# Designs tried in a protein design run: peptides against a protein of PDB entry 7UQJ. Part 91

Target 1, 160 residues: chain A of PDB entry 7UQJ
Amino acid sequence: PELYQNFNITPPRGVLFHGPPGTGKTLMARALAASCSSDERKITFFMRKGADILSKWVGEAERQLRLLFEEAKKHQPSIIFFDEIDGLAPVRSSKQEQIHASIVSTLLALMDGMDNRGQVIVIGATNRPDAVDPALRRPGRFDREFYFPLPDVKARFKIL

## One batch from the design tools (peptide; made by RFdiffusion4, then SolubleMPNN)

Design b2_p14_1_s3 (from b2_p14_1, 5 letters changed)
Fold by OpenDDE base, seed 4:
Structure b2_p14_1_s3 (fold): chain B 160 residues (1-160), chain C 160 residues (1-160), chain D 160 residues (1-160), chain A 14 residues (1-14)
Amino acid sequence: as target 1 above (160 residues)
Amino acid sequence: as target 1 above (160 residues)
Amino acid sequence: as target 1 above (160 residues)
Amino acid sequence: SFTLPEPPKLELLP
């Protein structure tokens, strides 16, 4: 948080953490949540798993997303973390189109409807950014993408 | 632990997490403990810092290790996490040999004495795998080593 | 970084990550470093372990701290991460006063001397915030403290 | 029994 402020970087409405499994995306999101709260200004961290929203909330996923964003706004400053967002927002060309399309459209609308004055950040984590609907990766949504490489075994050695 | 059991993978008696400081070794160990606990099957997570065992328990370090392993066995499935295990089990050729040697020998014996039937996994974390006694890195002990790379500086840059 | 910018929160010169061992403090610091670097705007991440500065640089610790801050300023935007900062800057009331006192005073002066215009963030990680000199925890230094809770077994379950 | 105390709400303290 402060690093972007120090860098005069407009904070994204949405940040996509992407990279291979086990690269620390979920950890980073939690850690960013942890790094953004203060004693005086507690950040509320909301977490959902993409596949869980689809599987647990068939027919209510859109409502649950709306409620999640409302709760996040009520408890601002806040972070909404979607783990495995590719499970929530798969590419529209995937054969399971209809249910996913409505959820994706709802998420798009919720991200677009976030006033810049709202202290709500959305973090999506995925192992497959190419499996995420490109519409989510546009400016005003997940407009910043953070690649969590497999920290190459060599890059590992250079820090030891 | 349960992950390996659930996967029908013989849980390693010991897993060495190594990599530069701040690569998430400790977090991964905790996350693994978390990911292996179910509502039905809670994993008990024990944590010790290697240097703390040496400094706080001079003359009782061996006993404390034995007690730790016994408690871990009583509370199985369990994870014993040694943070900075290089502080507990430095290379035997290091000049501060005697106190370290007895602790290392005790840890070796405890790891060797772990029945394959015990749902106890030992995770050692180190920033310096080469500073850990090679005897600990052998099969039946820390026989799996997970390198935690520095997320390459380049990977860091791709995330802004 | 961006969260603080979005929140119009003045980025602290120093952020204290505290919490039980293995709560991901070090990983978070690296992840923050990663999350703050872009292809265009590379953040340089400096890491030191508190105990290493004391033990390796007896009589040069102050100089090494000054050099570290100078290098961080040269390579701005940058993060200086002190892992185990309680090892570098223990409470002044601890009987091992003299060498620690000069290092603490140097760190205080370096943090106070950081221009608000410098894109340098200092992150200290500790398992024991109460073991850190209270002077470091004051405004303009480590004025923000992030508690990394043990993700409770329940928080572990809520994420699974 | 190390009851890991309830994860405090990641109230990211400051």
Scores: peptide ipSAE 0.000, ipTM 0.216, DockQ to the pose 0.034; fails the geometry check
Fold by OpenDDE base, seed 2:
Structure b2_p14_1_s3 (fold): chain B 160 residues (1-160), chain C 160 residues (1-160), chain D 160 residues (1-160), chain A 14 residues (1-14)
Amino acid sequence: as target 1 above (160 residues)
Amino acid sequence: as target 1 above (160 residues)
Amino acid sequence: as target 1 above (160 residues)
Amino acid sequence: SFTLPEPPKLELLP
């Protein structure tokens, strides 16, 4: 929020962090949450895993998504971070494709239903941007994409 | 590739990164990919999780592995990183053991079928080297092992 | 062990690391394991994921937990690290609730059955301390809790 | 010593 306000940039409804795993997407999403939180303005950070949406929320995923968005809206300014958002991609079964289609459709509707004036940012992290439904990548959804390059080895050898 | 060429070392077909989780194995695999990529020679980095191979690719895991190796071969120089490669270990069910045995057998065949002249490196990361099939650890497969020690507490307290 | 001995503090049977994901809980648990291991006294580190207990150990989770605790006891001083211990939380199905209740009950019994003199520390990491069964948070179980705050953005930007 | 890598320069994809 404040970062976007300071830059006079309309906060995207959704930001897609893509790049290979362990590039710090989860860490960056959290850093962004922490940076956007000041002592005056605490950001509420909600995290879900795409794989958990399909497996842990079987038959209730749509409801859990709705509740998540309602809770995020209630606790504005807020960030919803979907880790492994490509985990919403269908597992190769017709039944899972249908379940996936319903969940993705629900997520689309929830992102479309967010008033632009809401201080709710959705961050999706994926290692496979090609596995993310193109409908999620449209304007007003995950319309901003950040590539997480592999850090240079020299930087990593200082870290290791 | 270039690192191995510069050292006159035959590139291992497979490298096993083992060590306790959060030691940066995924990060190192990526750093190695990035360091081996120059402006002139971009390395294509493919990542899969062992658990995803068993759960997300049920009934098609072998085909997905074949496609992965074909794609990696097409995009040489390339790295295939298997995160949680011990996740290819059988879950304790006879059906899962059979599925696992087929998948592991496929991976073995794919690694054996890689020409030594191919610029495809396979990196497996595991937290449980004992849970990795010994057949994968034979020469010409994951025949080089790198232990990822726990970083010193002092180094971690600077990070935390 | 040695840290607790040096401070004349009875080592807690269980320590709960809670805080939002990517705060380094897994990394800290490992740092603690490494710091408590000297050249003279190697700590054996056992790691399991809560989600793996439910999914990978279906029908044998209780037995695998028992074996884990036996192995940890055999290799003292040892740490058992449960990553995503909230993954032992029931998935919203009556059948999964029953399975979960049995697994949690087994974990409770195993933690209660640890002699206070054993050099086995159990570390649970969760992003959702509210999703951890209150029975696990009682004295003699996960009776010490460590909050992992989001590192400051400045600190994270140095890390990222 | 595992220090986390410097933040990748987030290039805004156009």
Scores: peptide ipSAE 0.000, ipTM 0.177, DockQ to the pose 0.028; fails the geometry check
Fold by OpenDDE base, seed 3:
Structure b2_p14_1_s3 (fold): chain B 160 residues (1-160), chain C 160 residues (1-160), chain D 160 residues (1-160), chain A 14 residues (1-14)
Amino acid sequence: as target 1 above (160 residues)
Amino acid sequence: as target 1 above (160 residues)
Amino acid sequence: as target 1 above (160 residues)
Amino acid sequence: SFTLPEPPKLELLP
């Protein structure tokens, strides 16, 4: 939260972290949750893997998403981090199973239903931003995107 | 390799990175590959997900592992990074599918067959070190282990 | 910058990364710079070591700081990362050389002079947060602090 | 022996 307040930019309801695997997307999300937590103001960090929500909660995924957002709202300020969000919200295709369509629709509704005054931030991480449903990448959802490049071999030379 | 050469410590054939998800295991492995690459000496970084080797290479996983190690040897100095290695080499149980047993056995043989003079380092990352076959954690394999703690939740509270 | 916009948190003019050596302060700063760079919006990452500014730019350190901030402003969005900032901005003591006092005063003025609308973020990293001048840790400067815990010391000893 | 770089400290950018 605090990192974004100084830019006077309406905190997006969601941020998409995208880039090659092992570029520190999850680490950054945890770091952000950390940076936003003071001794006075604890940020609650909720982490879920997209594929885990589908695979572990078959038939309950929508309910689990609702519960997750409710819990995040209850424990605000909070961050919901979806790792591998492309596993949760694949691009809607005519061949997409009804389950995936319903889960995506639920996630869309939950992101849309976030009170702009709510101290809940959603971060999605993916290695495949183009595999994420474009509806999730619209304003008021994951409308901010961050590319996590490979630690550029050239950028490495600036560390040393 | 270079990072290990400076300490005059025989580079372990394998290093196990373990700790909670999003603690930067993969990022560290890439950073290591990075730090070991000079302008004069590029380290080749091979990354595979354990579950991907099983799921994408059904019936060919052993061959793909052999090819991976051969390619790593050909492109030495190199790092082979197995992300989610617990997905590749689950603890041997009486219920373990023959396929998994064979893949684990192949990985064991490949790690044992690495010439100590070879500039190939294997890094395994897991959130569940106890889910990794103990045979992989023996001397000459993943005999060095690094815990990646959560960025201390207490440390998080210093940022806000 | 963009990472801060989503949280509606006033981006501190500066963030202090503190924790034991080798805990990845510099790596995180680079990962953040990377994460804030999209294909559309490149973040310029400026890295300086505190001791290097004092040692390499004796008599010119103030000018080099001014030039650094000007260049960062010119190339915004940008991150200025001061590694080992305790080497640049030691705690003001009665024994502090006039040179250090002047450099600290210059850094304070530069951080204070950053337009809150400017997309310049300053990150200071130190192993010794208590060795950093308290004036730098005030609101509008390095007013956000992140502790980087040691990876479990036991885990460090397993690499050696 | 190379010192494993300490795990990247998650420094949260401000």
Scores: peptide ipSAE 0.000, ipTM 0.353, DockQ to the pose 0.073; fails the geometry check

Design b2_p14_1_s3 (from b2_p14_1, 5 letters changed)
Fold by OpenDDE base, seed 5:
Structure b2_p14_1_s3 (fold): chain B 160 residues (1-160), chain C 160 residues (1-160), chain D 160 residues (1-160), chain A 14 residues (1-14)
Amino acid sequence: as target 1 above (160 residues)
Amino acid sequence: as target 1 above (160 residues)
Amino acid sequence: as target 1 above (160 residues)
Amino acid sequence: SFTLPEPPKLELLP
């Protein structure tokens, strides 16, 4: 929240962290939550995994998403982190595509229904930005993207 | 372990992890400590923050550094991790510069006083390698540096 | 590299990184790969996600695992990182449980079939160490575990 | 049990 406050920039409702796996997207989201959390201003960090939304919440995923957003709104300032948001995209089966489409539609509606005045930031992390529904990447949703490249660990071991 | 075994390289006394915030320097130091720790060979991980050395140990910082190195030597094999080692550099006031110079001098002496036979590794992490005293970056101290690049946040802020 | 050299410790064939999501397990695995990679000794880093092994490699998962281990052996020194290794456990359906059991059995066999002379390290990351098959956590497999705590955990190092 | 210490608080650089 405050990281964005000092930027006269409307806090993004949604931020997409994308890049190769293990580039620290999840770590960054947590570290953002931690860095934005002060003793005076605790940020509540909510984390869900895209695959867990489908697998653990089969049939209840929409309700659990609603509850998550309600809880995040209740515990403002808050961050909702969706790790592997592309994991909301199931394996290409027609039934799973329908379930995915429904869950994504619910997420879209929840993001659209966030009042701009709310101190709720949604961070989506993906290794596959191309696998994220383009509708999620529109203004008012994940309208900001951050690429996490491979740590170009040119470990220049100059052993002199 | 073995990834490092085939390097007939003298273990660095000090390793500087540098790079932008959020690149996982602290996390790396911690996981190195963990990965080096086995059931048979527990590595003792000591962590201090540069700013805490100044703020929490005001007037006792040198003593606390000595105690830290003694404890690390006692609990070999060990890692001393200084997170934000640049935070040993206080805000530019003459009094704080003197205190900083004293603390850094103590750290230099402690690193120089480590026998090469000691299984104590010192890891310093900084977001500002330029803010790390060049004396700390000399051979026998933080003689090895690892750059943690930003995950190339091509923040394509295309604010359209 | 050198942090591990003075440890006369047989490299773990397998290391389990476990802890709450976004504690940097994946980032750590990559940064370990990178830190172990020098200009002279490039470590080949192979990364797979547990859920992708099931979803992308449906019916070919075992073959792809074999190929992965062969490629890792060919490109020694190498790290195989399984992100979300608990994601090899599919949703509780009898067919998926059988597929899971088969894939896990293949992974077990591949890890057991690693000659100790091989410079192949397997890192498994999980948010749910309880969801990792106990057979994977046995000696010669993921025989070393590293807990990645949440960044808010006041490090109560209770060394018991 | 070796508890890996907490990941760094990523300070967003100003």
Scores: peptide ipSAE 0.000, ipTM 0.243, DockQ to the pose 0.036; fails the geometry check

Design b2_p14_1_s4 (from b2_p14_1, 7 letters changed)
Fold by OpenDDE base, seed 3:
Structure b2_p14_1_s4 (fold): chain B 160 residues (1-160), chain C 160 residues (1-160), chain D 160 residues (1-160), chain A 14 residues (1-14)
Amino acid sequence: as target 1 above (160 residues)
Amino acid sequence: as target 1 above (160 residues)
Amino acid sequence: as target 1 above (160 residues)
Amino acid sequence: AFSYPKPPKLELLP
């Protein structure tokens, strides 16, 4: 409740940060984790890169996701930040990757299994929101999206 | 001159942004590029990931670096941002990677070859400053370093 | 409208970022400025430090504030970021600072004078929200507040 | 050795 009250975000099970690389998605997620942590209440911030879970945990990615969510629940209030989540949960339309289908299905189940009372927020960051499985973008999952555009190269930053 | 006046940085040939992942190094580099870009004078921002140059340009990395610096000079005032520069320029002490030694040597030569009058700034970002070849951190190269600490996580973001 | 759509913030005349030093307030403001700038629409980002306006513009601070807001309006969509706004707008209860009272009054008038259709966002950052004049925190001014807590030093950041 | 204060490694303890 409090984490979500602090965000004025009706508790999404997840938030998708999308935008070009280097737009501060990870930084925002850290800042948000920061912002929800008080001296009284510590927020635990878990960060994973999508590609790292697939590449470093080949054959155990589902188990590692489960462990991640269990650990996040154990250390609530917590934030799980998936950087490059498009690497973890590519669009299922690539029929050839059964491995991705299992991982995506596991992530879906874990997001759906988050008790609404759980002080666990999931933030996914991607440079390619259209490459994220639409099933993850449904209500109760990454149902809120924040666009992180490039600072317009033409933005006059007048530091006067 | 103007780019450096906008940075209030006495013209470094390069600036090293170092700090934990997701501390906004890339965002700061983009923000700086944006801040130096006026309607009168557009800053061209070149972004490369160190690992991408090594992996995508196997056998041509030196040539691609040369082309990058030539293009940056052609489009001056410009910023070359190397994200994850520790991936491009690992410490030479690993004698086994002749490929890295050549790439590092090329980058050193390119940074040394930048005419002091060139409106080209090189920004390297790393999570591992100690993994960057010390030769890159010498005067006339990445001779200024900015630490990007983690945003102190204890902040309560109350979106009221 | 678009700036506010990108923020998903119903148009505040101002947003107060508050939290301990180093919590990423300035970085967030830059990220937001960045995020509101598209290839189609350039956001102009103005950054001022509150203490700098008081110290560098002694006797002209009111005029410089007016010029800042005029320039921001001229270059809309724009963001005015006041870093350390508590330095600019100390609580009026310190009866001795007539100079601050005039500056605060000018800032209030400038924020009130922003046409609701003006694509000018004012972001104030402070480490001391209670040191900011409550008049600035009223509706139509800095009526939204985002707390930037210190990352709880005890937040276990597992970078696996 | 400028040891960055290690971002507190969230050790996922087993």
Scores: peptide ipSAE 0.000, ipTM 0.363, DockQ to the pose 0.043; fails the geometry check
Fold by OpenDDE base, seed 4:
Structure b2_p14_1_s4 (fold): chain B 160 residues (1-160), chain C 160 residues (1-160), chain D 160 residues (1-160), chain A 14 residues (1-14)
Amino acid sequence: as target 1 above (160 residues)
Amino acid sequence: as target 1 above (160 residues)
Amino acid sequence: as target 1 above (160 residues)
Amino acid sequence: AFSYPKPPKLELLP
């Protein structure tokens, strides 16, 4: 009996949107959240920028991530959208590497700790998928990657 | 306290699908509408062509737009899909410019008048985004733009 | 009275996802299924590979397709995802052409036989849309085609 | 000319 993998498609724990700038990743994430929201079922959309997680929350970034995931769980169904998640990539200073490693480790733990029963989807958007820690791209995390291609520049010229 | 902008993602007032002909804009709009429709919540999909708005409704286009938005509101949640919305772009005749300006102004007013409480999403599809009045592309109107790229023609040759 | 085709957007009988390998077609199909599943309404996701339909089920492929559609109908709302549906394309051997023609004919009949009342969506994914029988791409079948473009290879080089 | 609708990858998430 071929096990129809009834993928009860647990909403992907994490989806990575990657593609060049201006490919509509953020817009798509918002549109998804909009389309998933019904009158009967409002989806709560949480947005954070990767650069803000690093720079605005020096020393509290981990706590703010925990709070974000708690709020998302409280308001489920929810989408956590990390815009510019590649902004969590360290700039080459040794201190930033340690802070970054800690923040990424916390995000990993939060994604791993998401009970599949929770209707919380995490969407990361990046223009630099290679700058996203490979550990974030593993199953149960950003295990799903959507590429947002540039319009072929030639196609832009044909639309002009 | 960082205001989690609970974007209650008010369904985007308007989404502009743009990209070369046959990039599946119409198809995507229909798939969106299909995916957002549950058994408990049927989405009503209204489709109009931009060229039909101009040519079939000479002198009544504004009234027909108003009726369309009223029907969409009555049957909410709803999607109004304007296929070939660039067909609302005037061909260079002075009379067409005036008619076009009036129709576009009416569409602008209808989009601006959409109460965010209404579950009406407007999707415009165009192959010529530059032929869409920039005023339609402002926040609260078609404030979201999705590009539908051609397959790279070279990729077509590799698939052949 | 312009019949507002209230497309009660019957979920498209079939959607063809096409685009080069690694453009995320399978991932999109799974994400769609995930997003369409609510707590109140689980979508059952069935996945089959086109190559498996041909090679694993020599002589039973038609029966297995029928069973697949029956199970999908039983567990509606459901998505049947055919990955690599171009793998149903005959390799130039005369015997494979006959087997392929029979399997494709059965798939056509099953898609045509899907009552629009059923909440079964068929998604086909292919890297070779031209290798998909044009008959499958007609209205009521894979009447909807979504292209998954490659990142412009140049954009890949800029992301590397 | 087979024109490829880009699936907006995400917006089809209901």
Scores: peptide ipSAE 0.000, ipTM 0.184, DockQ to the pose 0.067; fails the geometry check
Fold by OpenDDE base, seed 2:
Structure b2_p14_1_s4 (fold): chain B 160 residues (1-160), chain C 160 residues (1-160), chain D 160 residues (1-160), chain A 14 residues (1-14)
Amino acid sequence: as target 1 above (160 residues)
Amino acid sequence: as target 1 above (160 residues)
Amino acid sequence: as target 1 above (160 residues)
Amino acid sequence: AFSYPKPPKLELLP
């Protein structure tokens, strides 16, 4: 909450952290949550992996998303962090379309249904922003994007 | 590179980074690799995911591990980073035992076969250290463990 | 502790984290501190901002630096993290030269005066490595550098 | 059992 206020930026409902694996997306989300938490204002951080929501809750993934958002709303101020969100809301490919489409639709509805006055921030992290449904990247959803580059390519070239 | 020398600890062949998801294990491994690399001494960093080695190289995982260690030896000084090593070397549960057992056996042999004078460091990262085969956590293998706590309050109290 | 010994690199007294704002330098320093702390060996982390040392302690900045290093030595093993070190040790520009020069000289002396066996690591973070006095970047001081690349520039423009 | 505590409801306590 406070980190976004410090920049005079209306807190986006959703922020997309994207970049190669091991660039600190999840760590940054946790750090943001920690920095926004004061003694007076504890922020509750909810972390879910996109792949875990699909694999563990086949057929109940929509309900689990709703429950997650309700719990986050109940524990305001809160952050919902979706790690590997490309695993939850992959770009529509034909065969797995319906199950993914319904989960994406539910996530979209949950993000759209958050009142702007709500103290719930949603952070999605992905290694493949182009593999995330474009509908999630629209205004009112993950409308802010942060690229997490690899620590400099020169360090990588000194490594590879 | 140098933070570890300050502690007068014999360089382990293997270091286990463990801690909850998003605590910066992979980022730390990359940062350590980058810091160990000077203009005069470039360190080569090999990154593999445990799950990727199992899934992409079914039946060839052992060969791919051998090739990885050979390549790391060829490009000394080098770091081999196994992200999600619990996916590569899970604790032996009865039914998938044989394939996992052979991969673990190969990894053990490769770690044991590294000359102590070799400039190859192996870093394993896991979210579940108890899910890593205890044989990998023995002296001469991943005999050093680093806990990556959540940037939880206790890390802050150890910092103040 | 151990990763630096693995590379036969004399542990630097100082590591410079450099890169654009918001690249996770401070976060990495905290993560390093947390990861270096074991149950048996708690590492004390001291964090100071370069600008805060200059602004809050005009005329006492040198004494505050000495006290900081003494306290860090007393609480070994310890990390001193200077965030925004370019604010503490800017490249000499003509008019503010003397006060900055004395603070830099004190910091140099403190870094040079640390026994190599001392378990005090100094991490400096800057957004402008070229704005840090080159004397701090010499062997035995901040002789290791980590570049923290920008998350892609587009994220920065949406925050302004 | 070092159960990582259920990814704690990180009440990111201050």
Scores: peptide ipSAE 0.000, ipTM 0.311, DockQ to the pose 0.033; fails the geometry check

Design b2_p14_1_s4 (from b2_p14_1, 7 letters changed)
Fold by OpenDDE base, seed 5:
Structure b2_p14_1_s4 (fold): chain B 160 residues (1-160), chain C 160 residues (1-160), chain D 160 residues (1-160), chain A 14 residues (1-14)
Amino acid sequence: as target 1 above (160 residues)
Amino acid sequence: as target 1 above (160 residues)
Amino acid sequence: as target 1 above (160 residues)
Amino acid sequence: AFSYPKPPKLELLP
């Protein structure tokens, strides 16, 4: 929030962190939250995993997302971090596809409904940006993408 | 490897990184791999997820673990990083418990079979150290544990 | 600190993080500080910019460096992070070269004077490792270097 | 058993 305020930059509603596993996406999100938090201005950091949204919130995922966004708004400035946001993607089953579509639709609506006046930033992290619904990557949603490369260690990390 | 060699320290066979999600466990493992890698001495970094061991290697998980350790030994100095090593823990089903027990037993045997002369370090990361089989946490296995706390911003960053 | 203590590894006196701007050097340093800080063991993180050492501490830079190292020693385990450590390099003027040489000389002496028993780690970050005085890159100083590659994002991060 | 406390409301307390 303040990072963007100081630069007269409209905070992106959503930022997509993408890159290989273990490139520090989640750590970056937490560190950004920490760095933007001062003695005077505490940032509230909400973390959810995409897979947890589907598995832990079975049948209430949409409600829990709404509550999350309400809580984030209540405790602004806030960051909502969705780790493994591609994990909202079902295993290919028709029933899971419908559930997924509903959850994604709810997330879309929640992101669209965030007034620019709110100090709520949504960060999505994925190892598979191709698995993120293109609708989430549109303006007003995850409209900014940050790639987290592997640390280019001149060590041939042959990830064999 | 070199980090331990230079200090005449017997490299721990296994290191458990544990802490809340997004505390940088995977990033630290990669950074350690990077740091230990020089132009003269390239470290090979192998990354596997606990859940992938169970899901992608269904029926071949034990074989794939053996191959992984053989490959790590072949390409030493090496780091084997098991992300979400608690994900080797099944969903509590009797059949999955047996499969899990076999996989864990194989991993135990592989860790025990590592000669102290080998420049292979195993790093396990978990968000749930309580979900890690106590047998893996014994001497000669994951005998060293590193807690990755949340960036407690109450670390008085007194920027004095 | 604890990372090194738990491994019975003598912490490097200095670690150089180098790589293009925005590669997460500062973030990594903060994240490392945070990850090494537990409820039981708080790490004190000191951050200074190379340019600030020259500009804010004009005429007292050497004294401020000494005080910084003393404070870090007093509050150990500690991390001293020098962001833009290449910014200790003067603008090409003979007078600034002398001032810079004195500051660098002081930093060298402070790093050399750190007893291996101290839980003080110095992290230097630079976008220009070639601009870092080779004397700082010697054993017992910044003897470990970590490259932070650019995210190979075709995303025009015009870091303007 | 080191139970991570439920991610508290991370009041990023300074």
Scores: peptide ipSAE 0.000, ipTM 0.362, DockQ to the pose 0.031; fails the geometry check

